# Ledger of designs, part 91: peptides against a protein of PDB entry 3EFO

Target 1, 262 residues: chain A of PDB entry 3EFO
Amino acid sequence: SQLADLYKSCETDALINFFAKSAFKAVLHQPLKVIREILVNQTAHMLACYRKNCASPSAASQLILPDSMKVLPVYMNCLLKNCVLLSRPEISTDERAYQRQLVMTMGVADSQLFFYPQLLPIHTLDVKSTMLPAAVRCSESRLSEEGIFLLANGLHMFLWLGVSSPPELIQGIFNVPSFAHINTDMTLLPEVGNPYSQQLRMIMGIIQQKRPYSMKLTIVKQREQPEMVFRQFLVEDKGLYGGSSYVDFLCCVHKEICQLLN

## One batch from the design tools (peptide; made by RFdiffusion4, then SolubleMPNN)

Design b2_p10_3_s4 (from b2_p10_3, 3 letters changed)
Fold by OpenDDE base, seed 3:
Structure b2_p10_3_s4 (fold): chain B 262 residues (1-262), chain A 10 residues (1-10)
Amino acid sequence: as target 1 above (262 residues)
Amino acid sequence: PLEVDLAFPE
């Protein structure tokens, strides 16, 4: 059908960019509550229409999305969890204004990465391979105490270290004997010169080369206070300032879809 | 329980 073709041709990254910019424009003249409701309603409505008009019959508890829209809900949740759309006193007006302006000027590719960061398991690097490690979902459940992860969203870069990170990797990256010796105040990795260090630096370089802004590197140790900042970028988890986990968001959207289809 | 057919976001 014509409608099915439309949904199949829809680009999720373009949609999220549109929704982000439209919402961030609307905050100037509409209450945040209304804006958030509109975004949720629009998401549910689009998915409901697809289900009604395009999808094959399925169980009530099943939501099947076209290929081009399969990631729409997760991105929409990330948008809803952005500080610009959160009315919390902990978030300064300046921060909201800053984030708003950033997104308002972002292209489709930039906004996609901004709302859903790339999380790479660095501890799995093969120094003999030129391939980047496969990204994992942005959730604490995908981290490991024995792992080292690199997170990048186009503006910030974090190197997260598990409390049980391999000493050999710590030595390779930082040239220190143990986790405890890592200086988290550094914003640049030392040039140790071994293959692993070189590979990591190369990966970081590749990530940076595709982005318009220079990303500041933050070293984060698991279970230290600064980790809380890092965790805010694990966008599929529950947010600190009232944002829902992705699972909870899906439940919410599903309920609304069911209501629309009744 | 919800069953959602999702792709991994890149």
Scores: peptide ipSAE 0.011, ipTM 0.552, DockQ to the pose 0.731
Fold by OpenDDE base, seed 5:
Structure b2_p10_3_s4 (fold): chain B 262 residues (1-262), chain A 10 residues (1-10)
Amino acid sequence: as target 1 above (262 residues)
Amino acid sequence: PLEVDLAFPE
């Protein structure tokens, strides 16, 4: 159908950019509660409309989305969890203003990465491969104490080290013998010169080349204080300031869709 | 696009 084609042709990243800018503009003249409700309702209505008019009949337990919208819920949840749309006293006005202005000037690609960071398992790098490692879901459940992960959202870059990170990788990246010797005050990786270090630097370079802003690198050790900041970028998890996990949000949206279709 | 394989719970 023509409607189905419209949904299939719709780009989720463009939609989230639109919703983000619209919401962030509305913050100036509407209550946050209203804005959040509008976003959730709009999402539910869009998906319900698709299901009703474009999708084949399915079980109520199934949420069917077009390919172009399959990631819409996760992005929408990330948007809703952004500090600009959270009415929490713990969030400073300055931080809200800052992020609001940032997003208002972002293109589609920039906002996509901003709301859903890339999380790369660096510890799985194949030195013989020229391909970037496949990104994993932005959740703590995807981390490993034995792993090393690179997170980038277009503004910040984090290198997260598990407490049981392989010493050989630590040596390869930092030129130190153990996890304990890593200096987290570093904003640049040392020029160690081995293939692993070179590949990591290459990956970081590729990520940086795609972004208009120079990303600051933060080294994060698991179980240290800076990890709390890092965890805020694990956007599929429950937010620090009351935002829902992706799973919880998806369930909520699904329930609302079912209500609209009943 | 998001470079992760998202799956919805069934």
Scores: peptide ipSAE 0.021, ipTM 0.591, DockQ to the pose 0.092
Fold by OpenDDE base, seed 2:
Structure b2_p10_3_s4 (fold): chain B 262 residues (1-262), chain A 10 residues (1-10)
Amino acid sequence: as target 1 above (262 residues)
Amino acid sequence: PLEVDLAFPE
């Protein structure tokens, strides 16, 4: 059907870019509450429309979307969790203004990465492989105390170290004997020169490629104070300043979809 | 980039 073809050809990243810019424009003349409601409503309507017109009958708890739309809800939640769309006093007006302007000028690829960061399990790197490790979901549940993860959103890059991260990897990356010896004030990785270090640097370089801004690197140790900043980029988790987890968002959207279809 | 399975919580 024509509708099915439309959904199949839909580019979620383009939609998110559009919604982001539309919403960020709207904040100048509409209440945040209204904007947020519109975004949720639009999400629900799009999904409901697809389900009604394109999808086979399924359980209420299941919604099969075309590949191009499968990630729409998670991206939409990320958008809703952005500081521009939050009215919490903990978020400064300057920060809102700054991020608003940033997104307003972002292309589709940039906004995609911005709203949903790339989270890579660095501890799984194979020095013999030229392939990037597969990204994991941006949630604390995907982290491990024994792991090392690289997170990038096009503006910031974080290297997160678990408290039990392998000493050999720490040595390979930082040329220090243990987790405790890692200096989190550094913004550049040392040029250790071993294969693992070189591979990590290459990965970081690849991530940096074609991005309009040079990403600042922040070294983050698990359970230290700066980790709180890092956790804000785990966009599928509950936000510190009023954002919902992806699960909670799905519940909200699901409820609205049911209302639309009943 | 990242494929996400859509599943609504019960």
Scores: peptide ipSAE 0.017, ipTM 0.557, DockQ to the pose 0.094
Fold by OpenDDE base, seed 1:
Structure b2_p10_3_s4 (fold): chain B 262 residues (1-262), chain A 10 residues (1-10)
Amino acid sequence: as target 1 above (262 residues)
Amino acid sequence: PLEVDLAFPE
């Protein structure tokens, strides 16, 4: 009961911040393989402990998580897929050092957004509403060729446009007649002045609000080469440099939990 | 905060 209350009160955001900083400190004196194993084991142990001591009996195939820790695995996988913890020659030492220093100075809110970006369906905007659209999961499966999405991680902001995005929205945002006419070299949206454009700008402003860094805007067209960079921020998908999808990671963690409990 | 479905694939 006391343990259950502890897990209930646990803040996943704080844990991820802690694990990130701990791991990024450890890379200075431990092999990456060991660090990665520790993180996975810690995740499995925490969840196993909860299941053993707090959860009601359930089928072995079910992973029971307290509400406060429901998103822990997905965030942990994002941490594991960060360039600092990946051993790939394609990732420069400078990039690793830069990312490491960034995270080491991040607060809880900043690190949360950094590891798991916000992905917003902009094509569903209600110009009469002041509410932000509900974020979707960061996966390609949640995108639509007919859609327009805004992604932000506290450092970068992307406006992704499907190949079949509505011409009326393109006109509203960019003041051009079609998808082909969009200039992806721009870093600022034009001042079109219509309600949709104003609403989008308002949303972007809200996202930027209270963030320590000014996010650079990148316009991304589906199926163009720069989309590859955007896809790297779809953190639930399989990583470009060997990182697992969220589903694969869950399977891995579940296996370890079962081993701990049996 | 993100709401995630943690159901395992069958």
Scores: peptide ipSAE 0.017, ipTM 0.540, DockQ to the pose 0.095

Design b2_p10_4_s1 (from b2_p10_4 with E3T)
Fold by OpenDDE base, seed 3:
Structure b2_p10_4_s1 (fold): chain B 262 residues (1-262), chain A 10 residues (1-10)
Amino acid sequence: as target 1 above (262 residues)
Amino acid sequence: SLTVVPEPVV
């Protein structure tokens, strides 16, 4: 059907950009609660329409998403969890204003990366490969105490180090003998000159390419205080300030879809 | 587009 074709051709990243800008414009004139409700309703209505008119018959308990919109719910949840749409006293007005203005000027690619960061398992790097390692989902469940991960959202870059990170990698990246010796105050990696260090620097360079802002690097040790900041970028997890996990949000949307189709 | 596709809970 024509409608099915429309869903197949839909670009989720463009939709998220549109919804983000629309919502962030609306915050000036509408209550946050209303804006959040509208976003959830829009998500549910779009997916309900697909379920009703395009999807094959299936059990009501099964959530059916078009391939082009598989990531729509997770992006929408990220948008809903953004500080601009949260009414928490812990979030300053200045921070809300700043992020609002940033997103209002972002292109499709920028907003995509901003709302859903890249999380790369650096400990798995092939020093001879020209390709980036495969990104993992932005959740604590995908981290490893033995691992090293690079996170980037177009504005910030984090290098997260597990407490049991391999000493050889620590030496390779930082030129220090152990995890305990890593200085987390640094914002630049040393030029150690070994293949692993060079590959990591290359990857960081690739990530930085075509991004409008220079991403400052933050070194984060697992279980240290700054890790809490890093964890806020694990967008599929439950937010610190009341935002839902992706799973919880998906369940919520599914429930609303079912209600629409009753 | 995003390279990592979140898997829905089915």
Scores: peptide ipSAE 0.031, ipTM 0.649, DockQ to the pose 0.125
Fold by OpenDDE base, seed 5:
Structure b2_p10_4_s1 (fold): chain B 262 residues (1-262), chain A 10 residues (1-10)
Amino acid sequence: as target 1 above (262 residues)
Amino acid sequence: SLTVVPEPVV
């Protein structure tokens, strides 16, 4: 059907960019609560329409997403959890204004990465491989105390280190003997010169070269204070200042879809 | 059941 073809042609990244800019524009003249409701409703309506008109028959208990919009909910949740739309008192007006302006000028690719960061398991790097490590989902559940992860959202870059990170990797990256010796005040990795260090730097470079802005590197040790900031970029988890986890949001969307179809 | 999104790819 023509409608099915329309859904197949949809690009989630473009939709998110549109929704983000629309919402962030609306912030100037509509209550945040209303804006959030509209975003959820729009998401639900789009998916409900697909369910009704395009999807194969399925149990009502199932959330059916078209392939082209399969990641729409997760990105939408990320948008809803952005400081511009959260309106928590803990978030400064300046920060909201800043991020609002940033997103209003972002292209599709930039906004995609901004709302859903790349999270790379650096501890799994094969120095003999030219391939970038596969990104993992942005959730604490994907972290490990033994792991080292690189997170990037186009504006910020974090190197997260588990408390039990391998000493050999720490030595390779930082040229220090242990986790405790890592200086988190540094914004640049030392040029250690070994293959692992070089590969990590290469990966960071590749990520950076695709973005219009220079990403500041923040080194984060697990269980230290800066980790709290880092965890806010684990967008599939529940945010510190509110917002649903991805799972909770899916349930919410599903419920609303069911209501629309019943 | 709810549909889960695929793992992100680089």
Scores: peptide ipSAE 0.027, ipTM 0.661, DockQ to the pose 0.282
Fold by OpenDDE base, seed 2:
Structure b2_p10_4_s1 (fold): chain B 262 residues (1-262), chain A 10 residues (1-10)
Amino acid sequence: as target 1 above (262 residues)
Amino acid sequence: SLTVVPEPVV
């Protein structure tokens, strides 16, 4: 069907870009609560339409998503948890204005990365390979105390270090003997010159490529205060300011879909 | 351009 073809051709990243800009425009004249409700409703409606008209018959309890929109909910949840759409006193007006302006000018690729960061387990790097490590889901559940992870969202780059991260890697990256010796105030990695350091820098360079902004690097030690900022970018987790986890949001969307179909 | 595809689980 034409509708099925439409869903097959749908690009989630483009939709998210559209929804983000639409919502961020709407904040100027509509209550945030209404905007959030609209976004959820639109998400549910699109998915319900697919379920009704394109999906094979299945139990109502199953969430059936078109492949092209499989990740729509997670991105939508990220959008909903953006500070621009949150009514929390902890979020300054200036921050909202800044983020709003940024997104309003972002292309599809930029907004995709912005809403759902890349999280790379760099502790798994093979120095003999030119391949980038496979990104992991942006959740605390994917972190490990023994690991080192690089997170990038097009604006910020975080190097997260587990409390038990390998001393050899710490030495390779920072040229210091241990986790405790890492200076988190630094915004640039030292040019240590070993293969691991070179590869990490190469990866960082690749990530920075074709991004309109130079990403600020923040080094984050697990369990230190700055980690809280880092955790805000673990977008699949529950938001600091009341936003849903990905799973909870899926449940919410599913419930609304069911309501639309019944 | 998606590097990670979250699995929708409900």
Scores: peptide ipSAE 0.046, ipTM 0.756, DockQ to the pose 0.149
Fold by OpenDDE base, seed 1:
Structure b2_p10_4_s1 (fold): chain B 262 residues (1-262), chain A 10 residues (1-10)
Amino acid sequence: as target 1 above (262 residues)
Amino acid sequence: SLTVVPEPVV
């Protein structure tokens, strides 16, 4: 059908860019609550329309997403949890203004990375391979106490160290004997010169490449205070200021779709 | 293209 073709041609990254800019523009004229409701409703309506007109018959209990919009809900949830759309007093006006300005000028690729960070398990690096590690979902459930992860959203870069990170990797990256010896105040990795260090630096360089802003590196140890900031970028988890997890948001969207179709 | 593709859970 014509509608099916339309949905197949949709690109979620472009849609999210559009929704973000639209919402961030609307903040100037509409209450935040209304904007959030509109975004959720738009998401539900789009998916309801697909289910009604394009999707194969399926159980009502199952959420049906077209392939082209498979990640629409997760990105939409990230948008909804952005500080620009939140009214919490803990979020400064300056921060909201800053992020609003940034997003309003972002291209599709930049906004994609901004809303959904890249999280890389660098502890799995094969120094004999030139391939980058596969990104994992931005959730605490994907972290490991034995792991080391690099997170980047185009503005910030974090190197997260599990409490049980391998000493050999710590030595390879920081040239120190143990987790306890890592200085988290540093913003640059030492030039250790071993293959693992060089590969990590290469990966960081690739991530930084073609980004409009230089990402400051923050070293984060698990269970230390700065980890709280890092966890804010695990966008699939429950938000610090009342935002839904991805799972909860999916349930919400599904409920609304059912209401529209029943 | 998207860096990570979440799978539906519902």
Scores: peptide ipSAE 0.028, ipTM 0.664, DockQ to the pose 0.121

Design b2_p10_4_s2 (from b2_p10_4 with E3T V5I)
Fold by OpenDDE base, seed 3:
Structure b2_p10_4_s2 (fold): chain B 262 residues (1-262), chain A 10 residues (1-10)
Amino acid sequence: as target 1 above (262 residues)
Amino acid sequence: SLTVIPEPVV
Protein backbone atom coordinates (compact mmCIF):
# COMPACT_ATOMS: atom_id res chain seq x y z
CA SER B 1 0.00 0.00 0.00
CA GLN B 2 0.96 3.62 -0.35
CA LEU B 3 1.10 3.97 3.41
CA ALA B 4 3.31 0.93 3.74
CA ASP B 5 5.65 2.39 1.18
CA LEU B 6 5.80 5.59 3.17
CA TYR B 7 6.95 3.73 6.26
CA LYS B 8 9.50 1.80 4.25
CA SER B 9 11.00 5.02 2.99
CA CYS B 10 10.92 6.79 6.33
CA GLU B 11 14.25 8.09 7.59
CA THR B 12 14.32 7.61 11.33
CA ASP B 13 17.42 9.75 11.73
CA ALA B 14 15.61 12.71 10.20
CA LEU B 15 12.63 12.15 12.47
CA ILE B 16 14.81 12.09 15.56
CA ASN B 17 16.44 15.31 14.49
CA PHE B 18 13.05 16.89 13.94
CA PHE B 19 11.60 15.67 17.23
CA ALA B 20 14.66 16.79 19.14
CA LYS B 21 14.63 20.28 17.72
CA SER B 22 10.88 20.60 18.09
CA ALA B 23 11.00 19.47 21.71
CA PHE B 24 13.96 21.64 22.56
CA LYS B 25 12.20 24.61 21.01
CA ALA B 26 9.05 23.84 22.98
CA VAL B 27 10.81 23.80 26.37
CA LEU B 28 10.76 27.58 26.29
CA HIS B 29 6.98 27.71 26.33
CA GLN B 30 5.65 24.38 27.60
CA PRO B 31 6.11 22.30 30.74
CA LEU B 32 8.61 19.48 30.46
CA LYS B 33 6.01 16.94 31.50
CA VAL B 34 3.79 17.94 28.60
CA ILE B 35 6.64 17.77 26.13
CA ARG B 36 7.61 14.29 27.27
CA GLU B 37 4.03 13.12 27.00
CA ILE B 38 3.74 14.51 23.49
CA LEU B 39 6.89 12.71 22.39
CA VAL B 40 5.68 9.40 23.78
CA ASN B 41 2.27 9.88 22.21
CA GLN B 42 3.75 10.76 18.84
CA THR B 43 5.91 7.66 18.94
CA ALA B 44 2.99 5.46 19.90
CA HIS B 45 0.68 6.95 17.29
CA MET B 46 3.16 6.46 14.48
CA LEU B 47 3.79 2.86 15.42
CA ALA B 48 0.12 2.16 16.08
CA CYS B 49 -0.76 3.43 12.63
CA TYR B 50 1.76 1.06 11.13
CA ARG B 51 0.49 -1.85 13.19
CA LYS B 52 -3.07 -1.18 12.14
CA ASN B 53 -2.64 -0.41 8.47
CA CYS B 54 0.63 -1.91 7.29
CA ALA B 55 1.69 -4.84 9.43
CA SER B 56 0.64 -8.40 8.81
CA PRO B 57 -1.99 -9.71 11.18
CA SER B 58 -0.41 -10.94 14.38
CA ALA B 59 -1.07 -11.43 18.05
CA ALA B 60 -1.88 -8.26 19.92
CA SER B 61 0.87 -9.03 22.39
CA GLN B 62 3.51 -8.77 19.70
CA LEU B 63 5.15 -5.45 19.02
CA ILE B 64 5.58 -5.00 15.29
CA LEU B 65 7.81 -2.24 14.02
CA PRO B 66 8.55 -1.27 10.46
CA ASP B 67 12.13 -1.97 9.51
CA SER B 68 12.80 1.71 8.96
CA MET B 69 11.65 2.53 12.48
CA LYS B 70 13.10 -0.35 14.48
CA VAL B 71 15.46 2.03 16.22
CA LEU B 72 12.97 4.88 16.62
CA PRO B 73 11.99 3.90 20.18
CA VAL B 74 15.63 3.67 21.23
CA TYR B 75 16.41 7.14 19.96
CA MET B 76 13.20 8.58 21.35
CA ASN B 77 14.08 7.23 24.77
CA CYS B 78 17.51 8.81 24.48
CA LEU B 79 15.86 12.12 23.63
CA LEU B 80 13.51 11.81 26.58
CA LYS B 81 16.45 11.11 28.87
CA ASN B 82 18.41 14.14 27.73
CA CYS B 83 19.07 16.67 30.47
CA VAL B 84 17.11 19.32 28.56
CA LEU B 85 13.91 17.35 29.06
CA LEU B 86 14.57 16.25 32.64
CA SER B 87 13.52 18.34 35.61
CA ARG B 88 16.18 17.44 38.13
CA PRO B 89 17.94 19.80 40.51
CA GLU B 90 21.23 17.99 39.91
CA ILE B 91 21.27 19.35 36.37
CA SER B 92 22.23 22.99 36.17
CA THR B 93 20.37 25.50 34.05
CA ASP B 94 23.60 26.24 32.25
CA GLU B 95 24.03 22.62 31.26
CA ARG B 96 20.47 22.49 29.96
CA ALA B 97 20.98 25.65 27.96
CA TYR B 98 24.25 24.39 26.55
CA GLN B 99 22.85 21.03 25.46
CA ARG B 100 19.78 22.69 24.00
CA GLN B 101 21.81 25.06 21.86
CA LEU B 102 24.06 22.26 20.67
CA VAL B 103 21.20 20.11 19.44
CA MET B 104 19.40 23.05 17.83
CA THR B 105 22.32 23.42 15.44
CA MET B 106 22.96 19.74 14.75
CA GLY B 107 22.41 18.08 11.43
CA VAL B 108 20.78 14.70 11.05
CA ALA B 109 24.02 12.75 11.28
CA ASP B 110 25.19 14.73 14.29
CA SER B 111 22.03 14.30 16.30
CA GLN B 112 21.75 10.56 15.84
CA LEU B 113 25.30 10.06 17.07
CA PHE B 114 24.73 12.50 19.90
CA PHE B 115 21.69 10.68 21.22
CA TYR B 116 22.99 7.17 20.66
CA PRO B 117 26.77 6.89 20.96
CA GLN B 118 29.02 4.44 19.23
CA LEU B 119 30.42 1.89 21.64
CA LEU B 120 33.25 -0.13 20.13
CA PRO B 121 34.96 -3.18 21.62
CA ILE B 122 38.49 -2.25 20.70
CA HIS B 123 40.00 -5.17 22.60
CA THR B 124 38.86 -7.27 19.64
CA LEU B 125 40.71 -5.20 17.06
CA ASP B 126 42.29 -6.82 14.09
CA VAL B 127 45.41 -4.78 13.53
CA LYS B 128 45.43 -5.77 9.87
CA SER B 129 41.88 -4.66 9.18
CA THR B 130 40.79 -1.18 8.15
CA MET B 131 37.24 -1.88 9.24
CA LEU B 132 35.82 -0.52 12.43
CA PRO B 133 34.82 -3.14 14.95
CA ALA B 134 31.11 -3.76 15.18
CA ALA B 135 29.47 -1.47 17.68
CA VAL B 136 27.76 -2.96 20.70
CA ARG B 137 24.60 -1.81 22.42
CA CYS B 138 25.14 1.09 24.81
CA SER B 139 24.54 -0.88 27.98
CA GLU B 140 26.57 -2.03 30.96
CA SER B 141 25.58 -5.57 30.05
CA ARG B 142 27.74 -5.36 26.95
CA LEU B 143 30.88 -4.32 28.79
CA SER B 144 33.44 -6.82 30.01
CA GLU B 145 35.91 -6.54 32.87
CA GLU B 146 38.44 -8.04 30.50
CA GLY B 147 37.60 -5.60 27.74
CA ILE B 148 38.54 -2.17 26.46
CA PHE B 149 35.84 -0.05 24.86
CA LEU B 150 35.79 3.22 22.94
CA LEU B 151 32.67 5.37 23.23
CA ALA B 152 31.98 8.43 21.10
CA ASN B 153 28.92 10.66 20.69
CA GLY B 154 30.33 13.37 18.46
CA LEU B 155 31.21 15.62 21.39
CA HIS B 156 33.02 13.32 23.80
CA MET B 157 35.23 10.30 23.44
CA PHE B 158 35.85 7.80 26.22
CA LEU B 159 38.29 4.96 26.45
CA TRP B 160 36.91 2.59 29.06
CA LEU B 161 39.23 0.02 30.61
CA GLY B 162 38.03 -3.05 32.44
CA VAL B 163 39.75 -3.89 35.71
CA SER B 164 40.97 -7.10 34.12
CA SER B 165 42.03 -5.59 30.81
CA PRO B 166 44.80 -7.61 29.20
CA PRO B 167 48.21 -6.33 30.28
CA GLU B 168 49.49 -6.75 26.74
CA LEU B 169 46.84 -4.35 25.45
CA ILE B 170 47.54 -1.89 28.23
CA GLN B 171 51.19 -2.04 27.31
CA GLY B 172 50.30 -1.66 23.67
CA ILE B 173 48.12 1.40 24.18
CA PHE B 174 49.76 3.19 27.10
CA ASN B 175 53.25 1.73 27.29
CA VAL B 176 52.80 0.92 30.97
CA PRO B 177 53.02 -2.49 32.64
CA SER B 178 49.61 -2.66 34.29
CA PHE B 179 46.14 -1.25 34.79
CA ALA B 180 47.25 0.50 37.97
CA HIS B 181 49.90 2.46 36.10
CA ILE B 182 47.47 4.06 33.64
CA ASN B 183 47.18 7.80 34.12
CA THR B 184 43.54 8.78 33.68
CA ASP B 185 44.42 12.47 33.53
CA MET B 186 45.67 12.02 29.99
CA THR B 187 43.59 13.49 27.19
CA LEU B 188 45.79 12.06 24.46
CA LEU B 189 47.04 8.57 23.84
CA PRO B 190 50.78 8.17 23.62
CA GLU B 191 52.27 7.36 20.27
CA VAL B 192 53.63 3.97 21.23
CA GLY B 193 54.13 2.98 17.61
CA ASN B 194 53.09 -0.67 17.68
CA PRO B 195 50.41 -1.96 15.31
CA TYR B 196 47.69 -2.06 17.94
CA SER B 197 48.32 1.51 19.05
CA GLN B 198 48.38 2.68 15.46
CA GLN B 199 45.15 0.88 14.67
CA LEU B 200 43.41 2.39 17.66
CA ARG B 201 44.57 5.85 16.70
CA MET B 202 43.33 5.29 13.18
CA ILE B 203 39.92 4.24 14.45
CA MET B 204 39.75 7.32 16.64
CA GLY B 205 40.61 9.38 13.60
CA ILE B 206 37.87 7.79 11.53
CA ILE B 207 35.33 8.46 14.27
CA GLN B 208 36.44 12.07 14.39
CA GLN B 209 35.97 12.50 10.65
CA LYS B 210 33.18 14.80 9.51
CA ARG B 211 32.27 15.72 13.07
CA PRO B 212 31.92 19.46 13.62
CA TYR B 213 33.60 19.33 17.03
CA SER B 214 36.88 17.88 18.15
CA MET B 215 36.06 15.18 20.66
CA LYS B 216 38.01 15.36 23.89
CA LEU B 217 39.34 12.00 25.02
CA THR B 218 38.70 10.81 28.55
CA ILE B 219 40.42 7.72 29.91
CA VAL B 220 38.16 5.82 32.27
CA LYS B 221 39.09 2.99 34.60
CA GLN B 222 36.35 0.65 35.67
CA ARG B 223 35.22 1.19 39.27
CA GLU B 224 36.86 4.58 39.54
CA GLN B 225 34.85 7.76 40.07
CA PRO B 226 34.98 9.00 36.45
CA GLU B 227 33.25 5.81 35.33
CA MET B 228 30.01 7.27 36.62
CA VAL B 229 30.21 9.96 33.97
CA PHE B 230 30.92 7.35 31.33
CA ARG B 231 27.94 5.27 32.40
CA GLN B 232 25.60 8.16 31.63
CA PHE B 233 26.36 7.52 27.97
CA LEU B 234 25.19 3.93 28.22
CA VAL B 235 21.84 5.20 27.05
CA GLU B 236 19.98 1.89 26.98
CA ASP B 237 20.40 1.54 30.74
CA LYS B 238 18.30 3.26 33.35
CA GLY B 239 19.41 6.84 33.75
CA LEU B 240 20.90 8.16 36.95
CA TYR B 241 18.40 10.99 37.03
CA GLY B 242 15.18 9.10 36.45
CA GLY B 243 15.24 8.11 32.80
CA SER B 244 13.88 4.74 31.74
CA SER B 245 15.90 1.90 30.37
CA TYR B 246 15.23 1.06 26.76
CA VAL B 247 13.41 -2.11 27.78
CA ASP B 248 11.13 -0.22 30.14
CA PHE B 249 10.47 2.45 27.55
CA LEU B 250 9.68 -0.11 24.89
CA CYS B 251 7.18 -1.74 27.22
CA CYS B 252 5.63 1.65 27.86
CA VAL B 253 5.31 2.38 24.16
CA HIS B 254 3.88 -1.07 23.51
CA LYS B 255 1.26 -0.52 26.16
CA GLU B 256 0.36 2.81 24.64
CA ILE B 257 0.04 1.27 21.19
CA CYS B 258 -2.23 -1.44 22.52
CA GLN B 259 -4.42 1.19 24.12
CA LEU B 260 -4.66 3.07 20.85
CA LEU B 261 -5.62 -0.06 18.97
CA ASN B 262 -8.09 -1.32 21.60
CA SER A 1 20.77 6.80 6.70
CA LEU A 2 21.14 5.68 10.28
CA THR A 3 24.39 4.58 11.79
CA VAL A 4 24.39 0.83 12.06
CA ILE A 5 23.76 -0.22 15.64
CA PRO A 6 22.77 -3.56 17.09
CA GLU A 7 19.11 -4.21 16.50
CA PRO A 8 16.99 -3.62 19.57
CA VAL A 9 15.20 -6.48 21.20
CA VAL A 10 11.53 -6.16 20.35
Scores: peptide ipSAE 0.025, ipTM 0.627, DockQ to the pose 0.101
Fold by OpenDDE base, seed 5:
Structure b2_p10_4_s2 (fold): chain B 262 residues (1-262), chain A 10 residues (1-10)
Amino acid sequence: as target 1 above (262 residues)
Amino acid sequence: SLTVIPEPVV
């Protein structure tokens, strides 16, 4: 159908950019609660329309997403959890204003990465491979105490180290013998010169090359205070200052879709 | 141009 073709042609990244800018513009004139409700409703309506008009009959318990919009809910949840829309007292006005202005000027690709960071399992790197490691879901559940992960959202870059990170990798990256010896005040990785270090730097470089702004590197040790900041970028998890996990959001959207279809 | 996100089991 023509409608089905329309959905197939939709670009979720463009939609998120549109919704983000629309919402962030509306913040100046409408209550945040209303804006959030509109975003959720719009999401549900779009998906309900697809299900009604394009999707094959299925059980009501199933959430059916068109391929072109399969990531719409996760990105929408990320948008809803942005400090601009959360309106928590713990979030400064300056931070809200800053992020609002940033997003208002972002292109489609930039806003996509901004709302849903890239999280890479660095500990799985094959130094003989020229391929970037596959990104994992931005959730604590995908981290491991034995792992090392690189997170980037176009503005910030984090290198997260599990408490049980392999000493050989620590040595390879930082040229120190153990986790305890890593200096988290560093904003640059040392030029150790081994293949692992070089590959990590290459990956960081590739990520940086795709972004218009220089990303500051923050080294984060698991269970140390700065990890709390890092965890806020695990956007599929429940946020510290509010916002649902992705799973909870999906349930919410699904419920609303069902209501619209009944 | 969309970011590849592993599909969840939901």
Scores: peptide ipSAE 0.023, ipTM 0.646, DockQ to the pose 0.075
Fold by OpenDDE base, seed 4:
Structure b2_p10_4_s2 (fold): chain B 262 residues (1-262), chain A 10 residues (1-10)
Amino acid sequence: as target 1 above (262 residues)
Amino acid sequence: SLTVIPEPVV
């Protein structure tokens, strides 16, 4: 069917880019609450339409997402939790304006990365591999106290270190003997020169060269105060300044879909 | 309800 073809051809990243720009344009003329409601409504309507017209028969209690749009909710939730749409006093007008303007000029690939960062388990690096490690979901639940993770969203880059990150990796990256010795004021990794350090630097370079903006590196130690900034980029978790976790949002969307179909 | 949480495209 025409609808089935539409959903098959749907590109979530393009949709998110569209919705983001539309929403960020609307911010100047519509209340944020209305914009958020529209976004949720559009998400639910799109998925309800699929459920009604394209999906195989199933129980209403089951949320069925088309493969082409299965990640729409998670990205939509990320959009909804962006500072431009949160209306929190803790977020400066300048920051809102900055991010709004950035997104308004972003291509599809840029906005995708912006709303859903890459979170790479650096502690799993194979120094012999030229491939990036497989990204993990942006949630605290996917972090490990024994791990080291690199997060990048096209604007910011974070190197997160678990409190129990391996000393050998710390030595490899920072040339210091322990977690406690890591200087988080650094914005550049030292040129240690070992294979692990070189591989990490290469990865960072690859990430950077694919982005139009230079990303500042922030080194973050788990359980230190600056980690809170990092955690804001764990977009599947509940937002610090508002917004649902992905799970909660998915439940919300599911509920709305059911309402639309009944 | 059964809700599948798909993996994001990263």
Scores: peptide ipSAE 0.036, ipTM 0.691, DockQ to the pose 0.434
Fold by OpenDDE base, seed 1:
Structure b2_p10_4_s2 (fold): chain B 262 residues (1-262), chain A 10 residues (1-10)
Amino acid sequence: as target 1 above (262 residues)
Amino acid sequence: SLTVIPEPVV
């Protein structure tokens, strides 16, 4: 159908950019609660329309998403959990204003990365390969105590180290004997010069390429206080300031879709 | 209800 073709041609990243800018503009003249409700409703309506007009017959209890918008809910939830759309006192007005301004000027690619960071398992690096490791879902459930992960959202870069990360990798990256010896106050990796270090630096360079801002590196040890900041970027998890997990959001959207179709 | 969680676009 013509509608099916329309949905198939939709690009989630462009939609999220549009919704983000629209919502962030609306913050100036509408209550946050209303804006959040509108975003959820828009998401549900779009998906309900697809279900009604395009989707193949399936169980009513099953959430069916078009391929082109398959990841729309996860990005929408990230948008909803952004500080600009939250009214928590822990979030300063300056921070909201700053992020609002940033997003209002972001292109499609930048906003996509901003709302959903890249999380790379660098402990799995093949030093003989020029390919980047496959990104994992931005959730604590995808981390490993034995692993080392690089997270980037276009503005911030984090190197997260599990408490049981391999000493050989620690030595390779930091030139120190153990996890305990890592200095988390550094913002630059030492030039150790071994293949693993060089590969990591290459990856970081690729991530930084064509980004409008220089990402400052923060080294994070698991179970240390700074990890709390890092966890805020695990956007599929439950938010620190009351935002839903991705799973919970999907359930919410599904419920609303069912209401629209019944 | 059955919910399928799609993989994110990176």
Scores: peptide ipSAE 0.030, ipTM 0.694, DockQ to the pose 0.447

